# Ledger of designs, part 213: peptides against a protein of PDB entry 8YR4

Target 1, 309 residues: chain A of PDB entry 8YR4
Amino acid sequence: PRGSPALQLVVLICLGLMGLERALNVLVPIFYRNIVNLLTEKAPWNSLAWTVTSYVFLKFLQGGGTGSTGFVSNLRTFLWIRVQQFTSRRVELLIFSHLHELSLRWHLGRRTGEVLRIADRGTSSVTGLLSYLVFNVIPTLADIIIGIIYFSMFFNAWFGLIVFLCMSLYLTLTIVVTEWRTKFRRAMNTQENATRARAVDSLLNFETVKYYNAESYEVERYREAIIKYQGLEWKSSASLVLLNQTQNLVIGLGLLAGSLLCAYFVTEQKLQVGDYVLFGTYIIQLYMPLNWFGTYYRMIQTNFIDMEN

## One batch from the design tools (peptide; made by RFdiffusion4, then SolubleMPNN)

Design b2_p26_7_s1 (from b2_p26_7, 15 letters changed)
Fold by OpenDDE base, seed 3:
Structure b2_p26_7_s1 (fold): chain B 309 residues (1-309), chain A 26 residues (1-26)
Amino acid sequence: as target 1 above (309 residues)
Amino acid sequence: GESESSASREELERLEKELREKYEKL
C-alpha cells in the first residue's frame, strides 16, 4: 500500500510468511519420510526423538493441511486484517467520490440506499476477490508447481508426470463441473428469492388475505414454490456430490498410480520405504486445498459478475 | 467440496413456520 511504510512492511512480512508456508509444505513430508526411515532402520532413540520433535514443531507451524489452521497462516491472517481494512476503506472512498461525480440524473433515478448497497457490495466483492486470489488460489497453484518440480527432481520424471496429469485433470474437471453446476445454482437462487419474496408479501398483506379467506390458497401457492425450490436444491446438491466424487476419483487414481510405482521402486531398492509414505502424504496434502478450489472458482466468478452489474 | 447454502433452507423453513403460526393465531 502506497503511503504507509508500516503497512508495506506488514505486506512484506505476509509475503514472507506465504513463502514459509510453501517451504513447510515440502519440509513436513520430508521429515515424516525421515521418521519412517529411522523407524525402519531401528535407529537410536536420540536421533528418532529429535526428528519427531522437529516434525511436530513444523506440523504445528503448517497446521492440519487445509493451510487455514496453521500457526503461520493464522499469523498471516491476523497481520493482514490491517491491510484489508486499509484497502477496503480506500475502495469505499474511491466509489463514494465517483458517485458524487455522477450526473444529477443518476442521483435522482436511484434511491440513496440502493447506491450505498451497490457501493458496499462492490467494495466487498473487490476485497474478497483479491483475498481469494492472493491467499487461496495462487498458493494452491504454487504448491502444485513445487510438487511437480520436487517429484521430478528427487524421485523420477514419471512421478512428476503423474502429479502433473492428476492435478491438470483435477483442475480441468473442477472448472468444467463447477461451470455446469453454476446453472443449477442460479436457478436455485432465483427460485429461493421468488419464494422468499412471496412469503414476505403474504406476511405483509395478511389482513387482506384474512379478509378474503384466502389463507389456504396462499399456503398452497407457497407449498408449490417450496417444492419447486427443493427440486432445484436437489439438483444443486446432487451436482456437488458428483463434483466431490469426481475429484475423489481423480485423486484416488493419481494416488494409486503413484503409490504402485513408488512401491515398485522400493522393491528395486531405488527408493526407501519413507519415500512411499512421502508420496502418499504429499498428495493428500495437495488434495486438501484443492477440495476447496471449486468454491474459490465459484466465488471468483460470482464476484466478477456482481462487479460487472 | 463446496459449501452449500444450508442457512438458506433453515431460513425458508423458519419463514414457513412463521407464516403458519401467523395464520393460526389470527
Scores: peptide ipSAE 0.030, ipTM 0.608, DockQ to the pose 0.711; fails the geometry check
Fold by OpenDDE base, seed 2:
Structure b2_p26_7_s1 (fold): chain B 309 residues (1-309), chain A 26 residues (1-26)
Amino acid sequence: as target 1 above (309 residues)
Amino acid sequence: GESESSASREELERLEKELREKYEKL
């Protein structure tokens, strides 16, 4: 980003965070190995608890294995919003300025292409949603129920309770935060459509704009519309980061509570080291499809709203 | 997480790219 030292600093911070994500991808498996070794050696509880807590903290920073939902990734995504918006705005203004320099033939050719694309988007939405519900939402809920039953039958009832509370809280917060975000997304989409309409109207009147040499005025008016859009886009994108971070925090707390309890029962010789490995692996497996649940719920909610209108 | 902020970006980037490729071909 040329001209903003603040955005240049943000880019450097984001690059530093990307380096930290790579370090976490190495450290998390190392700490996990250390826990397994300490459990095998029957190490003192204080050393084990410290290593488990450190592992879970590192796992919270990393996220669910894809890195996309970790604290560091969320912080990077949050900081990158302004850099992206600066780049998008610069590209949009460059395109818009260039369009006013182009001939009538280009503007006539654009009208035919845009009308066709609006028609195709409406019909694919409903059939895609039903398939998405059946193939993603129902299996994810089934996996949670199977997980709760499995831990309740093969582990102590406390593990089943931790998984139940963690997953119930995760789903509830996902729904509540997604419903809260819908307001910001609707406002963003409305302003996007209004900004696009202004650009189209300016381009349809390009002969008049050229005749009056008003290109600079129309570009400035479009810039103001983009700035207003980007203010709403930032709220939408920042609310998404908040959703992802809330989800990461809930899974992190569940993983901490369950991992500490499992480690304690292994020290008391009530569980084996393999049971600790199983618990941690299974919670991470449950987290992977749940990470998409916010997307699923949003698609469902959007299509229900689009059917009511 | 909601992936669709990525899909709307990819679709905007695809639209921007299709627009750019249409402009570079003219």
Scores: peptide ipSAE 0.025, ipTM 0.538, DockQ to the pose 0.131
Fold by OpenDDE base, seed 1:
Formats: sequence, structure tokens, C-alpha cells
Structure b2_p26_7_s1 (fold): chain B 309 residues (1-309), chain A 26 residues (1-26)
Amino acid sequence: as target 1 above (309 residues)
Amino acid sequence: GESESSASREELERLEKELREKYEKL
């Protein structure tokens, strides 16, 4: 972004955060190894608790790897919104200005409707996606129930309770935040459609715009519409980062509580070191599909509303 | 996470890029 030193600084910060993510990908396994070693050596509880807490904190920063957004990734995504918006706006204005510089012969020869229709291809896949979502939601809920039963029977009722509370809170907050976010998405889509309609009307009236030498005026009106859209888009994108971060926090708290409890029971020789590894692995495994639950809920909700209209 | 909004946007950005490249060739 050559025009804004502030956006250049944001790009540098985002690159630094990407470097930090790579460092976390090395540190997290090292700390996990250290926990396993301390459990094997029957180390003092204080040293174990500090190492477990440090691991969970690093894991909160990293996230769960594929699909799960950690704090660092969420922060990067949040900061990147303004860079993306600057780039998008520049491309949109260049395309729109170029379309107004093109000859009338080009506009008459190309169905202006085909250029516009390319943006609508995203909507027709929704019905096939709904079935896919239902077939992923049900297994994910089943895996949670199986997990609660497993931990309650083979570990202790306390582990089953932690998983139950963590997953119930996760699902509830995901629904509530997704419903709240739907308002921002609807407002964004309405403004997107209005911005698109204005661009279409300007291009359909190309002869009149050329006759009055009003190309610069139409470009400025389109720029103002994009700025209004980007204000709503920022709210939508920021609300997504908030959802992801809330989800990451809930899983982080569940992982912390369960990992500390498991480490304590290993120290008391009620559980083995392998059971600690099992718990941490199983919670992370449950988290991976749950990260998409907000997407699934939104799509279900959108399709139900579109069927009522 | 609702990552699909990013994928649809990346597809829109690809399409805008393809449109731009197609218009720059005209």
C-alpha cells in the first residue's frame, strides 16, 4: 500500500505476527514435551502447574492448528481488514473508472448483465451446502456426547463435567454471537446490493454520463458508496474475529481446567502420563470441527429465513 | 469460525483480478 504509512506499518506488524505464529508452532510442542517429562519424573506440583499454565497460554496464542484461530491469528486477521479494504477499494475504483473509459461499442457488445451475474454465483451452492452442514453438525454433536460419556466413565465425573460445561458454553456463545453478527451481515449485504445497483445504473447510462462529462462525478459517488459498504464490512469482519476469539477463549479455559486437574491426578498416581496426553489430544480434536459451528449455524439460519420470505 | 466469508471474498478478489486482467487486455 504505497499511499498510507499507517497501512504499511500494519502490514509490517502482520508480518511480525506471522513470524510469531511460526515460533509458537515450535514452542508449543516443546512445552508439551516438558509437561510429559515432568509428569514422568514426578516433579513438584508447583513446577508442573507453572509449565501446564504456560503451555495453555502458548496454545491460546497459537490456536489448534488447521482451522482453529489462535489469538495471534485473530489479531493478524483483525489488523489486516483495513489493508484488504484499501486494496479492494483501489481495485473496484480502477475497474469502475476503466469501464467508464471504455468505448460505448464495448458496453453495447457485452451484456452488462453477464459481468454483474458473476458476483451472484456464490448463492446457488447454498442448498448443497446445507445438507453438507447438517451431515457435519450431527457428527460433531455426537462426538461431544461420546466424549462426555467417555471421560465420565473412564476418568472421573469431574472430567465429564468440565467437558460438558466447556462445550455447552462454547455452543451457547457461538449461537448468541452468531445471531448478533447476523445483523451486521444483513446490513453489509443491503449496502453491497445498493452499491452494486448504483454501479450498474451508472454503466447502463454510460451515454448520458459521457455526454455530460460526468465520469469523475460517478466515480466519486461510487467511492462514497464503497466507503459506506466498507464501514459495514469492517463491523462484520470484526464481529467474526470476536466470535473466533470467544471460541478460542472458552476452549482455552476448558483446556486449562482439565489439564491442571489431569496433571494433579497423575501426581497423585490416580491417572497415568498417557491419560494426560489423551485428554489434551481429545479436547483439541473436539475443537477442530466446533470452530466451524458458527458457519453452520449461520447458514442454517439464513436458509430458514430465505424460506420464510 | 465463519471462514467461508473469507473464501467467498478471495474468490471475489480472484474474479475481480480476472475481470481486471480481461479488461486491461481490451
Scores: peptide ipSAE 0.029, ipTM 0.507, DockQ to the pose 0.161; fails the geometry check
Fold by OpenDDE base, seed 5:
Structure b2_p26_7_s1 (fold): chain B 309 residues (1-309), chain A 26 residues (1-26)
Amino acid sequence: as target 1 above (309 residues)
Amino acid sequence: GESESSASREELERLEKELREKYEKL
């Protein structure tokens, strides 16, 4: 971004965080292998506990794999919000200023295409929601229940309790934070519509704006509207990062508690090394679809509100 | 994680991209 050294520094930090994410993708499997080897060799508990704790910390930084948000990815996404906003604002102002140089005829031809596209989104959203409920939400809830039953029967009641508490806390926090975010999203959408309406009104009155040489005034008024929008957009996007980080933290704590307990029972010869691998794999598998649960809940809430109006 | 399919933001970014591509052709 030309003109802001602060935003250039943020871009460099984001690139550094992307490099760190690549390093974590190599380190996490190495530490996992080391745990399996230490369990196989019957290593002393202190060495094993440190390696497990280090693995879980690295896994918290990395996240759960494809579609999972780790701390590093969340931090990158959070820092990138301002860079994106700067880029969007610059493009919007360039577009708006150039539309004021272009003839009124170009604006009139696009309005018909936007109305059709809004109508197509309404029908696609309902069909999409049903698909997400049937193919993602219900299976994920089933997998959680199956997991609790499996761990309670084949491991120990303590494992079933850890999974139950972790998933219950995860779902509850996902709902609560998503409901809280809905207020920011509504405020953002209202301000977006108001900003777009101002741009359209200025462009429809283009002849009057040009007659009074008021193009600079309308561009400044549009810039102020964009800045106000971007303030609300930042709250929406930052609240999403907070949701993702909260979810990652809950799964990280569940993984830590369960992995330490599993490692302890392997050292006591109550469980096998394979059971440790199973537990870690199963928790990661549960986490992947759960990462999208906030999206599904939001879609459900939006469609319920749209059906009540 | 919510995918912010802010359908509106992707729409603004598409509109911005299409407008930019129209402006680069002028």
Scores: peptide ipSAE 0.027, ipTM 0.507, DockQ to the pose 0.202; fails the geometry check

Design b2_p26_7_s2 (from b2_p26_7, 18 letters changed)
Fold by OpenDDE base, seed 3:
Structure b2_p26_7_s2 (fold): chain B 309 residues (1-309), chain A 26 residues (1-26)
Amino acid sequence: as target 1 above (309 residues)
Amino acid sequence: METESDESRKELEELREKLEKKYEEL
């Protein structure tokens, strides 16, 4: 942000916290591996207790991935509120100034409520897009790259290849199925708006509908619109289940291939028992943010289209 | 985004209930 050194410092701290989250995403599985190895070796209680305490502390900083946000993520989100508010206000003022620079004929042709809705949509779209890119998409891609490098360097090139192929296939299928799903969602949203418009028109013309005893006719037209909406909603929801199942299958196959290879190398004494547990934990950890990637991709695509209009 | 479908469904259902109630009150 130009103009406030305090907000620039907050952005730098947030970037530092994002770097710390990436480090925690590597360290947490490593410490969990070390616990499993120490338990397998029947190591002294003092070494085990220190490693467990360190793991729990790192896990508190990282968070649990299933609904529990980590301390670092919460601190980042808290600090980012001021940056988001500054960015939102700046975009809103830029849109507002641009609207005032538009010709009087443009303003006379549009209702004030429509102008305000365009300004609000534009502000929300830009701020949403930036937030999704910086906090969800870029970190997830970074974690995948770090994971590929880590497995390639510390395990074997075969593990890095499995993770690379699994994640590349996952991302490709996520994009392709999300683009296919977006057609059904657009049709659903168009039919929803048409159904809402019919309901609003029936409510506004209520006196006329009552005067002509046309209530049954308007209710039947509304029912037909709801049935059409529900048919499109079902297609949208079914396409989401298909996406999630396809994603689960790809991750399941990657987890199977890598877990079998880990088990084989543990039997050959090339890897420790903890390395098997690390692989499974790390793959599940990479999967958690990826489950939302299709939603983020759609939001980015929608916000981009809403900025072009 | 199960939430948007649920929120849109809930708004549509609230709009339906408001329509039905407005037709029953009159």
Scores: peptide ipSAE 0.029, ipTM 0.614, DockQ to the pose 0.512; fails the geometry check
Fold by OpenDDE base, seed 1:
Structure b2_p26_7_s2 (fold): chain B 309 residues (1-309), chain A 26 residues (1-26)
Amino acid sequence: as target 1 above (309 residues)
Amino acid sequence: METESDESRKELEELREKLEKKYEEL
């Protein structure tokens, strides 16, 4: 972005955050190994608790193994929204300006059916997505229930309670925040359709625009519509980052509580070091599919809305 | 969750690439 020093700084920060994500991917396993070693050596509780807390903090920064939902990734994605919007707007305006420079013969040769076919590919993808969502949501809920039962039967009932509370809070917040996001998405889509309709109308009336030398006026009007759209898009995208960060925080708190409790029971020789590893691995395994649950719920909800219109 | 932004971005980028390719063929 050659025109804005602020956006150049944001790009540099995002590159720095990408470097930090790579460092976290190495540090998190090292700290996890250190916990296992300290548990094996029967290290003092204070040292163990500090190392566990530090690990969970690093894991919160990294996220659930994909990196896409960690604090650092969310911060990168949040900062990148403005850079993406600047780039998108510049490209859209260049395309629109170039379309107004093209001959009428190009506009007449363009089958109106190709513009519609982009809309129809959206609808067929939706039905396949619905099936995929149902086949992923149900197994994920089953894995949570199996996990709660397993931890309640083979571990202390407190572990089953932590998993239950963590997953229940996660699901509830995911639904609530997703429903809240749907308002921003609807407003964005309505403004996108209005912006697209305006661009299409301007291009269909190309002869009239050319006759009045109004190309610059139509480009400026399109720019204003894009800026209005991007204001709504930013709210939608920022709300997604907020959802991901909320999910990461809930899992981080569950991982912290459960990992500290496991570590304590290992120090009391009630659990083995392997049980600590099992708990941490299982919570991370449950988190991976749940990360998509908000997307799944939104897709289901969007399909219902699109069926009502 | 980035997938819809990436899929819409990929559709926009494929649309852009198709537009750019149609513009290069002109």
Scores: peptide ipSAE 0.012, ipTM 0.445, DockQ to the pose 0.091
Fold by OpenDDE base, seed 5:
Formats: structure tokens, C-alpha cells, sequence
Structure b2_p26_7_s2 (fold): chain B 309 residues (1-309), chain A 26 residues (1-26)
């Protein structure tokens, strides 16, 4: 981005964070292997506990196996909001300015129907997402219940309690934070529509704007509307990063508690090395679909509100 | 990762890329 050294620094930091994500993708499996080896060798508890804690910390930085919701990815996404907003605003203003420089013939040739087609895509996406929601949320809730039962019956009851507390806290925080962020999204969408309406009105009144040489005034009004929109968009996007990070933290704490407890029971010869692998794998498998639960909950809530009206 | 804010944003970005391409062709 030309003109903001701060945004250039943010881009460099984001590139550095992307490099760190690649390093984590290599380190996490290595540390996991090291834990399995230390468990097999019956290594001293202090070495094992340090390696497990280090693994869970690296896994917290990486996230649920794909890196998409790890701390590093969330930090990158958060920092990138300002870069995206700068780029978006610059292009929208260039487009808007150029549209006011174009001839009346270009405005008359554009089918009004292209603007309507964007609205129709939004509605078709909702029905596909509802199906995806039912096929992912219900199975995931079933897998959580099955997991709690399995760990309570075949492991120590403390494992079932850890999974129960972790998943209950995860779901509760997901709902609460999603409801809290819905206000920011609604405000953003309202301001987006108002900004779009202003652009359309200015373009429909192109002849009048040209007659009064008011192009610069309309561009400045549009710029102010975009800045106001971007202030709301930032709150929406930052609230999403906060949700994802909160989710990652809860899973990280559950993984830490359960992994340390499992490692301890392996050292006491009460569990096998395979049970440690099973626990870690199972928790990560539960986390992957749950990451989208906030989106799904909001979609359900929106559709219920739209059906009551 | 919430898809919908990313989808409205992606549709705006695709519309923007289409507009940018139309502007580079003019």
C-alpha cells in the first residue's frame, strides 16, 4: 500500500506470521512424535510434562490441525483487516471517480438487473448452508456425547469431565459471543446498504452531478460513507477473530489438561501410549467442525427471525 | 472462520475484481 508505512509494516508482519504458520506445521508433528517416543521409553515425568506443554502451546499457535483458527492465523487475520480496508476503499473510490468521468452512454447501457442478481445469490447460499449445518452440527454434537461416554467408561472419569467441561464452555462461549457480535454485523450491513444506495443515487443522478460539477463532492460523501462502513466492518471482523481465538483457547486448555493427565496415567502404567494418541486425535477431530458452529448458530437465528416477520 | 462475512466480502471483492477488470479493458 503506497502512502502508509504503518500498513506496509503490517503486511510484512503478516508475511512473517505466514512463515511462522509453516514452521508450526512442521514442529507440531515433531513434538507429537517426541511425546510418543518419550512415553514409549518411559522417560522421566519432568521431560515428558515439558514436551507435552510445549506441544500444546505449539498446537494453540497452530490451531485445530489446519492452522485456520490458531492464534497465529487469528493474529494475521486481525492485522490484515486494515490492509484489506485500505485496498477496498482505494478501489471503490477509483471506481466511483471513474464512473463519474464516464459518459452518459455507459450509464444507460448498464442493466439494472446486475445489481439485483447479487441479492439473489445471498438467498441461495442460505439454503445450502442450512443443509450443511444440519449435516455437520448434529453429528458433531453426537460425537461430543459419544466421546464423553467413551472417555467416562474406558478411561478415568476425569477425562469425560474434561471433555464435558471443555465442550460445554466452548458451545456456551460460542453462542454468547456470536449473539454479542450480531449487533456489529447488523450495523455493518445497514451501513453497507446505505453506502451502496448513495453510490447508486449518485450514479442515477449523473447528469445533475455533471451539470453542477459536483463530482468531487459526491466522491467525498462516498468516501465518508466508506470510512463509516469500514469502522463497523472492523468491529465485525475483529469480533470474529475474538470468537475464533476464544474457541481456540478453550480447546487448548482442554487439550492441555487432558494430555497432561493422559501422559501421567501412561507413566503410571494405567494407560497405553496408544490411548494418548487416541485422546489427542479425538479432541482435534471434535474441534474441526465446531469451529464453524458460530456461523451456523447465527444463520439459524437469522432465519428464525426472518420467519417470524 | 465465519463464511458469511467473508462471502458478502468475497462477493464485494469479486464484484470489485470484475469492475477492475472492466476498467482495465476500457
Amino acid sequence: as target 1 above (309 residues)
Amino acid sequence: METESDESRKELEELREKLEKKYEEL
Scores: peptide ipSAE 0.020, ipTM 0.455, DockQ to the pose 0.134
Fold by OpenDDE base, seed 2:
Structure b2_p26_7_s2 (fold): chain B 309 residues (1-309), chain A 26 residues (1-26)
Amino acid sequence: as target 1 above (309 residues)
Amino acid sequence: METESDESRKELEELREKLEKKYEEL
């Protein structure tokens, strides 16, 4: 971004974090292999516990199979918000200034009929998405229940309890934090509509703006409205990063507790090395659709908010 | 898997299309 050395530094930090994500994608499988080898060799508990804790910490930094919910990814997304907002604002002001220059020719040349077709595609996409969400949410809840039953019957009641507490806490925090975010999203949408209405009014009255040579004044008022919108957008986007990080922390704690307990039972010869691999793989498989659950719940709430306005 | 950057681009493009819409409905 030309003009802010602070934003240039943030871009460099984000590029460094992207490099770190690639390093984690290699390190996490290596540490996982090392755990399996240490379990097979019946290594001392202290070395095993340190390697498991280090693996879970690296997995917390990486996140799930998509990497999108990891601490490093969330930190990158959080820092990138300001860079995106700077770029968006610059593009919007350039478009607005150009529309004021071309306003007469642009208003005379427009065809109203192409636009209505893109609205109908939006609403039909929302209904299709809602159906897709319902058909994915129900199976995900079923898979969690099956997982709790499986671990309770074939491992120990303690594993079933860890999975139950982890998944219940994950779902509860997802709902509570998403309901909290809804307030910021409503405020953002209201300010977006107000900013849009001001842009529309300024462009409809372009002849009056040209007559008074007030173009610079209208551009500055639009800039102030965008800055106010971006202040609310930042709260919405930052609250999403907080949701994702909270979800990542809950899964990380569940994975830590369950992995340490499983490793302990393998050292006592109550479980096999294969059972440790099974537990870790199954928890990761349960986590994958749950990452989408937060996005799904957000999309459902968005559609309800967009229908109320 | 659309990255959040692609989702944000799509939201900006949908916003642009919605702005263009609101200007064509007027």
Scores: peptide ipSAE 0.010, ipTM 0.444, DockQ to the pose 0.044; fails the geometry check

